# Ledger of designs, part 148: peptides against a protein of PDB entry 5JXT

Target 1, 319 residues: chain A of PDB entry 5JXT
Amino acid sequence: SLLPKKEINVYIGMSEMQVKWYQKILEKDIDAVNGAGGKRESKTRLLNIVMQLRKCCNHPYLFEGAEPGPPYTTDEHLIYNAGKMVVLDKLLKRIQKQGSRVLIFSQMSRLLDILEDYCVFRGYKYCRIDGSTAHEDRIAAIDEYNKPGSDKFIFLLTTRAGGLGINLTTADIVILYDSDWNPQADLQAMDRAHRIGQTKQVVVYRFVTDNAIEEKVLERAAQKLRLDQLVIQQGRAQVAAKAAANKDELLSMIQHGAEKVFQTKGAFGTMAEKGSQLDDDDIDAILQAGETRTKELNARYEKLGIDDLQKFTSESAYE

## One batch from the design tools (peptide; made by RFdiffusion4, then SolubleMPNN)

Design b2_p20_7_s3 (from b2_p20_7, 8 letters changed)
Fold by OpenDDE base, seed 1:
Structure b2_p20_7_s3 (fold): chain B 319 residues (1-319), chain A 20 residues (1-20)
Amino acid sequence: as target 1 above (319 residues)
Amino acid sequence: SFPAPAYLERPEPPDPPPEL
C-alpha cells in the first residue's frame, strides 16, 4: 500500500546578502510599501514588488549585479549568500547518505540554472526539466532518471512542468524550493513521487523564508486549500474563492516582516548564528521547529469555516 | 525588464577532457 506522504515546512532565515537585497527592494518602492499611494497605487506595482521579494527569498543572484565578479566563479559564495542554499546543501548530503533520491521543484527556471551550477560544483549527477524543455528531451530525462541503477541523484523541475503526469516514483524525497500561489500545483508536483509504484515513505520539505513574503504566500495557499476542501465537502459551488489577492492583501503581504528586515543588521535566525557552518544538529532543530509550525498552521485553518476562510486574516507587520 | 542574473553570462565550463 502507498504510505501517506509526510510534509514539513522548513522555515529558513535570510542570509546577510538576502537581507540587504530585501531592504533595497522595499526602499526602492517605500511609498508603495507604506501605502502612501492609497487608491492610486496600482495592483501591478504591488505584484512586481511581491515578485522581487520572492526572487530575493530564492537567491540574490536572480538580480543583475548581485553575483560577485568579474571574474564570475562557482564557489561557496553561491551557497552562503542564500539561506535556502545553505539548508539545501546540508539536507542533500543527508539525503544522499540515506540512499534516497530527490526531486527539487521551483517556480523559477532561473533558479534551476543556479541549482545546476550548484550540482556541478558539488559533483551531484542530475536531470532537468522546465517549461522550455522539448517533449522528447523531457521523456529522455525521465527515462534516464528512472532507469534501473540510475546514478542521477537529483531531478530539477519547474513545478508546472513537473506537474504534467510524470512518474518519478524512483525518488522518495521532494523539496519544494518555493511555493506556488495555487496549492494544487505543489500537490501535483508531490504526486510525481507519491503515487502507485512508490515503495518508500515520501517526505516533502517545503522551504519557506522566515519573516518574509513567503510566509504569507504559504498562509494564503493553506487557506485556499482548506477552502477548496470545504467547498467540495459542502457542495457550495457558489463560493467564489477570491482567486486573486486584492490590493490590500498584497500590501499586507509586502509589509509582513518588513520592519524587522529594516532593523536587521546581518542575517536572520540560524543564518545569523551559524551561517554556512550549519551542522546536523542545527538541521535537526530546523526540521523539528518546522514540523511544529506546520502542525500549528494546519490546526489554525482546520478550525475555520467557509466564511472565515473567505476573509484575508493576515496580520500586518505594522499592527 | 529585470536584468538577467550575472551567472547566466558565465562561459559554460569546457567539457571535461575525454578520459584517455
Scores: peptide ipSAE 0.017, ipTM 0.401, DockQ to the pose 0.040
Fold by OpenDDE base, seed 4:
Structure b2_p20_7_s3 (fold): chain B 319 residues (1-319), chain A 20 residues (1-20)
Amino acid sequence: as target 1 above (319 residues)
Amino acid sequence: SFPAPAYLERPEPPDPPPEL
C-alpha cells in the first residue's frame, strides 16, 4: 500500500544578502508598499513587487548585478548568499547518505539554472525539465532518471512542467524550493513521487522564507486548498470563482514582515547565528520547528468554515 | 475535473532592483 506522504514546511531565514536585496525591492517602490498610491496603484505594479520579493526569497542572483564577479565563478557564495541554498546543501547531503533520491521543484526556470550550477559545483548528478524542454528531451530525462541503477540523484523541475502526469516514483524525497499560488500545482508535483509504484515513505519539504512574502503565499495557498476541499465536499460550486487576489490582499502580503526586514542588520534566524555553518543538529531543529509550524498552520485552516475562508481578513490569522 | 482556479495573473518580468 502507498504510505501517506509526510509534508513539512521548512521555515528558513534570509541571508544577509537577501535582506539587503529585500530592503532594496521595498525601497524602490516604497510609496506602493505604504499604500500611498491608493486607488491609482495598479494591480500589475503590486504583482511585480510580489514577484521581485519572491525572487529574492529564492536567490539574490536572480537579479542582474547581484552575483559576485567578474570573474564569475561558482563557489560557496552561491550557497551562503541564499538561506534556502544553505538548508538545501545540508539537506541534500543527508538525503544522499540515506540512499534517497530527490525531486526539486521551483516556479522559476532561472532558479533551476542556479541549481544546475550548484549541482555541478557539488558533483551531484541531475536531470532537468522546465517549460522550454522539448517533449523528446523530457522523455529522455525521465527515462534517464527512472532507469534501474540510475546515478542521477536530483531531478530539477519547474512545478508546472513536472505536473504533466509523469511518473517519478524512483524518487522518495520532494523539495518544493518555492510554492505555487495554486496549491493544486504543488500537489500535482508531489504526486509525481507519491503515486502507485512508490515503495518508500515520500517526504515533502516545502521551503518557506520566514518573515517574508512567502509565508503569505503559503497561507493563501493553504486557505485556497482548504476552501477548494470544502467546496467539493459541500457541493457549493459557486464559491470557487473569486480566487484572484485583490489589491488590498497583495498590499498586505507585501507589507508582511517588511518592518522587521527594514530593522534587520544582517541575516534572519539560524542564518544570523551560524550563516552557512549549519550542522546536523541545526537542520534537525529547523525541521522540528517546521513540523510544529506546519501542524499549527493546518490546524488553523481545518477549523475554518467556507465563509471564514472566503474572508481573507488580516485579523483571522492572529486569533 | 473542476478547472484549477486562476489565483493570479502572471506579472510581467519586472526590472531588477537597483545595484547594491
Scores: peptide ipSAE 0.017, ipTM 0.441, DockQ to the pose 0.025
Fold by OpenDDE base, seed 3:
Structure b2_p20_7_s3 (fold): chain B 319 residues (1-319), chain A 20 residues (1-20)
Amino acid sequence: as target 1 above (319 residues)
Amino acid sequence: SFPAPAYLERPEPPDPPPEL
């Protein structure tokens, strides 16, 4: 029988560079961040801020002029300048040592470009699929990854391209480097490894930047997923319609952790204490803390009814 | 000299429309 997947949110502090860029993004649109535009603030402006903050949580080199140079070089700076890369680098070493194989999903094809350079720098063999990959090249990449005795350790995928019904049960680890606003897209990504034909325990690591917008993206995704489940169970098809975040919800998401980010000099959490010098014990501590916070998050939404979830989507604009 | 990172040589794809 297929074992239940183990899902762990991995809460990761920002690097010093991410904190600096997160501050710059907020400062550039400080009037919008403070809600000073009121009812006149455009949803498009808030959506742009959200997108830039999510880019910052993934990697600061997603911004023009962020990378140190010229000369531009692939080196350890690619890792230490992003908290997610520091954790990924240590986690991949452990995964490889265990004889596991890994799918890495992102919403951002440009993040996959950074991950390709990282894979080359570390000497990891990989496959890639994104939205631009031709159908024949997708089949070839899947077959190359799935072949018996494949030397391909990593599969890099955009979440949506990986959602296309492919079977990757030759991997047992899934890393969601970021989250989709639609939790069903992430579930469909996990189901590439967690499917009939899987022989190992599937473990899903969801990377979440701590004290940042990504915590609120995750909370909204968890709320939506629970609502979708309850709507299916109760036959209440009419309730599913609150799909798009309103302006007040977007503003609350942008404001989450912003004060602490402005007060922070240097990095956050374990990134401030250890930076790129994380050891195996630091990773175990991050994973254990993440497992606890994941259980707490799930327990919060499991207790909520449809009416409570509908209120929480309205009241989380007032808390 | 290491080659420039491949992600710097690639034209910045238009920011994905905010998936909201």
Scores: peptide ipSAE 0.017, ipTM 0.523, DockQ to the pose 0.443
Fold by OpenDDE base, seed 2:
Structure b2_p20_7_s3 (fold): chain B 319 residues (1-319), chain A 20 residues (1-20)
Amino acid sequence: as target 1 above (319 residues)
Amino acid sequence: SFPAPAYLERPEPPDPPPEL
């Protein structure tokens, strides 16, 4: 029988470079971040800030002029300048040693480009699919990954491109490098490994930048998922979850952790304590803390009814 | 000369609009 998926949120501190770029993004639009724009603030402006903050949480080199150079080199700086890369680099070594194979999903094809350079730098054999990948090349990549005795360790996918009905049951580990606003897109991505033909326990690691906008993206996605589940269970098809964040919700999400980011000199959390020098015990501690916080997050939403879940979208803007 | 990282040479595809 197919084992249930184990999902673990992996809460990761920002690198010093990410903190500096996160500050710069907030400072550039400080009037919008402070809510000084009021009713005149464009929803589009807030969405742009959200997108830039999510880029920063993924990798600072997603910004023009962020990478140190010239000369441009692919080296350890690609890893230590992003908290998610530091954790990824340690997890991939463990995953490979266990004889597991891994799907890495992102919303950002430009992050997959960074992950390709990382794979080349570490000597990891990989496949890639994104939204621009031709149908034939997609089939070829899937077949190359799934073939018996495939030496392809990593499959790099955009979440949406990976959602398209493909079978990747030859992988047992899923890394969501970032989260979709739609929790169903992430579930569809996980279900590429968690399908008929899977023989291993599928483990999903969801990377979440701690003390940043991604915590609020995750909370909103978890709330939406719970609401969708309750609506289906109760047959209340008319309770369309308000899909789109309003301006106040977006502003609250942007403001989350912003004060602490402005006060911080250097890196955050585990990145401040250890930097890139994480050991196996540090990874185990991060995973254990993540498993605890994941259970707490789920337990928070499991207790809420439909009416509470609909109200909480309004009250979490004031707490 | 080491080639520039492949991610610098690739055009930035438009970020998929957040399906908010």
Scores: peptide ipSAE 0.016, ipTM 0.574, DockQ to the pose 0.405

Design b2_p20_7_s4 (from b2_p20_7, 10 letters changed)
Fold by OpenDDE base, seed 4:
Structure b2_p20_7_s4 (fold): chain B 319 residues (1-319), chain A 20 residues (1-20)
Amino acid sequence: as target 1 above (319 residues)
Amino acid sequence: SFPPPRYLFRPEPPDPPPEL
């Protein structure tokens, strides 16, 4: 029988480099971040800030001129300059030792490029598919990954490319390196491993940059998912799916953690204490803290009715 | 079987244009 998937949000501190770039992004548009643009502030401008902050949460090398060089070299700096990469690097070693195989999903094809460089640097054999991958090449990559005795450890996917109904039940671990604005896209990604034909316990690790915009992306996705579930359960098909984020919601998301980011000298959380020198105990602590916060997040939204979830303004998320 | 609610396509934030 298919076992229920285990889902864990993994809350990860920013590296020192990510903090510096996050500050620069906020400073560049400080008037918009402070809401000084008023009613005239472009929703497009706020969406751009959100996208830059999400790029920073993923990897600072997604910005032009962020990579150290010349000479440009793939080295340990690719890992230690991004909190998610530090955790990923330790987690993948554990996953490999246990004889598991892993799907890594991102919204950003450019992050998959960085993950390819990382895979080459660590000697991890991988497959890749994204939105640009030709249909024939997608089939070939899936078949190469799924073949009996495949030496491919990692499959790199954009979340959208993973949505194509493909079967990847030869993997038992799913890493969501970032989150989709639509929680259904992430569920569809998980369902590539968690479906008929899976023989192992599927574990999903959702990476979330702590004290950053990604927490609000996750909260918004969790809220939407709960609303969707309740609408289905109550047969209330007329509940208009909460429209695209308004300006005030985007502004609140941009402002989340911004003050602490400006006050921070160096890295956040375990990244400040250990940097790239995380051990197995540090990973266990991060995973345990993540499991606790995941339960708390779910419990928060499980208590909310349809009317509460529809009215959800930023205030009731802090009690 | 009720059709799945047509989730209004939130316009996906445009993928940051691939820097060519």
Scores: peptide ipSAE 0.010, ipTM 0.437, DockQ to the pose 0.032
Fold by OpenDDE base, seed 5:
Structure b2_p20_7_s4 (fold): chain B 319 residues (1-319), chain A 20 residues (1-20)
Amino acid sequence: as target 1 above (319 residues)
Amino acid sequence: SFPPPRYLFRPEPPDPPPEL
């Protein structure tokens, strides 16, 4: 029988470089961030800020001129300059040692480019599929990954390309490097490994940058998922209509953690204390804290009815 | 020395449309 998947949100502090870039993004559009634009602020401008903040949460080298150089080199700086890469690097060593195989999903094909360079740097054998991958090359990559005795450890996928009805049950670990605004896209990604033919316990690690916009992306996705579930259960088709964030919701999401980011010199949380020197105990502590916060997050939304969830903006979760 | 990152030579894809 297929075992239920275990899902853990992994809350990760920003590196010093991420904090500096996050500050620069906010400072560049400070009038919009402070809500000084009022009704004149375009939804497009706020969406662009959200996108840049999400890029920063993923990796600062997604910005032109962020990488130190010339000369440009693939080295440890690719890892320590992004909190998610620091945790990923430790987690992948553990996963490999356990004889597991891993799917890594991202919304950003350019992040997969960084992850390819990382895989080469660490000597990890991988497959890749994104939105630009030809149909024949997708089949070849899937077959190469799924073949008996495949030496491919990692499969790199964009969440959309991974949302295709492909079977990747030869992997038992799923890493969501970032979250989709649509929780169904992430579920479809998980279902590539968590499907008929899986023989192992599927574990899903969702990376979430702590004290940043990604917490609000996660909260919104969890809210939407709970609404979708309740709508299906209650037969209330009309509730699905509030999918798109309004300007005030986007502004609240951009403002989340911004004050603390401006006040911070250096990295956040365990990244400030240990940086790239995370040990196995630090990873266990991050995973345990993540498991606790995941249970708390789920418990908040499980208690809410449809009417509460329709009124619930992420700000009311602190009452 | 490792070669320069391959991602530096890849065209920046347009930011994925925010599927809000």
Scores: peptide ipSAE 0.022, ipTM 0.544, DockQ to the pose 0.514
Fold by OpenDDE base, seed 3:
Structure b2_p20_7_s4 (fold): chain B 319 residues (1-319), chain A 20 residues (1-20)
Amino acid sequence: as target 1 above (319 residues)
Amino acid sequence: SFPPPRYLFRPEPPDPPPEL
């Protein structure tokens, strides 16, 4: 029988470089961040800020002129300048040691480009599929990954390209490096490994930058998923239509953790204490804290009815 | 030392629109 998947949110502190870039993004549009534009502020401007903050949470080198150089080099700086890369680097070493194989999903093909350079730097053999990958090359990559005795440890995918009905049950670990705004896209990604033909316990690690916009992206995705489930169960098809975040929701998401980011000199949490020197105990602590916060998040939304889930409860932004 | 990151030489794809 297929074992139920384990889903763990992995809450990760920003590196010092991420904090500096997160501050710069907020400062560039400070009037919009402070809500000074009010009703005159464009939804497009707020969406752009959200996108830049999500890029920062993924990797600072997604910004032009962020990478230290010239000379530009692939080295440990590719890892220590992004909290998610520090955790990924330790987690992948553990995953490999246990004889697992891993799917890594992102929304950003440019992040997959960074992950390719990381894989080459660490000597990890990988496959890649994104939205631009030709159909024939997708088949070839899937077959190369799934073949008996494949030396391909990692599969790099954009979440949407991975959603295309492919079978990757030869992997037992799924890393969502970032989250889709549509929780169904992430579920479809997980279901590439968590399907008939899987023989192992599937574990899903969802990376979430702590004290940043990604916590609110995750909360919104969890809320939407619960709403979708309840709408299906209650036959209330009319409720599903208001999926798009309004301006006030976007503003609240941008403001989340912003004050603490402005006050911070250096990195956050375990990234401030250990930086790139995370050990196995630090990873176990991050995973255990993540399991706890994941249960709390799920329990929060499981208690809410349809009418409560339709209210974007900003209440958790003021406590 | 490894060569410069390959992603630095790749054209920036347009930012994926946040499908809100």
Scores: peptide ipSAE 0.016, ipTM 0.520, DockQ to the pose 0.518
Fold by OpenDDE base, seed 1:
Structure b2_p20_7_s4 (fold): chain B 319 residues (1-319), chain A 20 residues (1-20)
Amino acid sequence: as target 1 above (319 residues)
Amino acid sequence: SFPPPRYLFRPEPPDPPPEL
């Protein structure tokens, strides 16, 4: 029988460079962030801010002129300038030592480019598939990864490309480097490893930037998933889950943690204390805290009825 | 003009060595 998957949200502080870029994104559109535009604020402007903040949470080198150089060198700066990379770098060493193989999913093909540079720098053998990968190259990459005795440790995928019905049951670890707005896209990605033919317990690590927009993306995705489950169970097909965030929801998501980001001089949380010098105990503490917060998040939405789940209860970032 | 990120200039993977 297929063992249940274990899902853990891994809450990760921003690096100093991420904080500086997050501040810069908010400052550029400060009137929109403060809601000063009122009814005149365009949904498009808010969506653009959300996209830039999500890029910042992934890696600051997704912005033009963020990478240090010239000369441009692949070095430790690729890791320590992004909180998710610091945690990923430590976690991958553990995953490799335990004889596991890992799928890494992102919404951003340009983040996969950074992850490929990282894999080369660390000497990790990998495969890659994204939205632009030809059909034949996808088959070849899957077959190379799945072959008996494959030296490929990592498979890098866009969540969209991972959704395409492929079998990757030769991996037992899934890392969601970022989350989709649609929780079903992430589930479909996990189901590449968590399906018939899997012999190990699948563990899913979902990276979430702490005190940032990604917490609200996660909350919204959890809310939507619970609503979809209840609608199916209760036969209430008329409850169209609000497919798209409204302006006020987007504004609240942008505002979440913004004040603390503006007040912060340096990095957040464990990134401020340890930076790139995270040890095995620091990783265990992050994973344990993440497991607790994951249970709390799930328990929050399990108690809510359909009518409550239809209300986007963004606790204001100022409560 | 900021130089484009290095990952945009990945050299094409070297052609697989000719099967000898």
Scores: peptide ipSAE 0.038, ipTM 0.464, DockQ to the pose 0.066

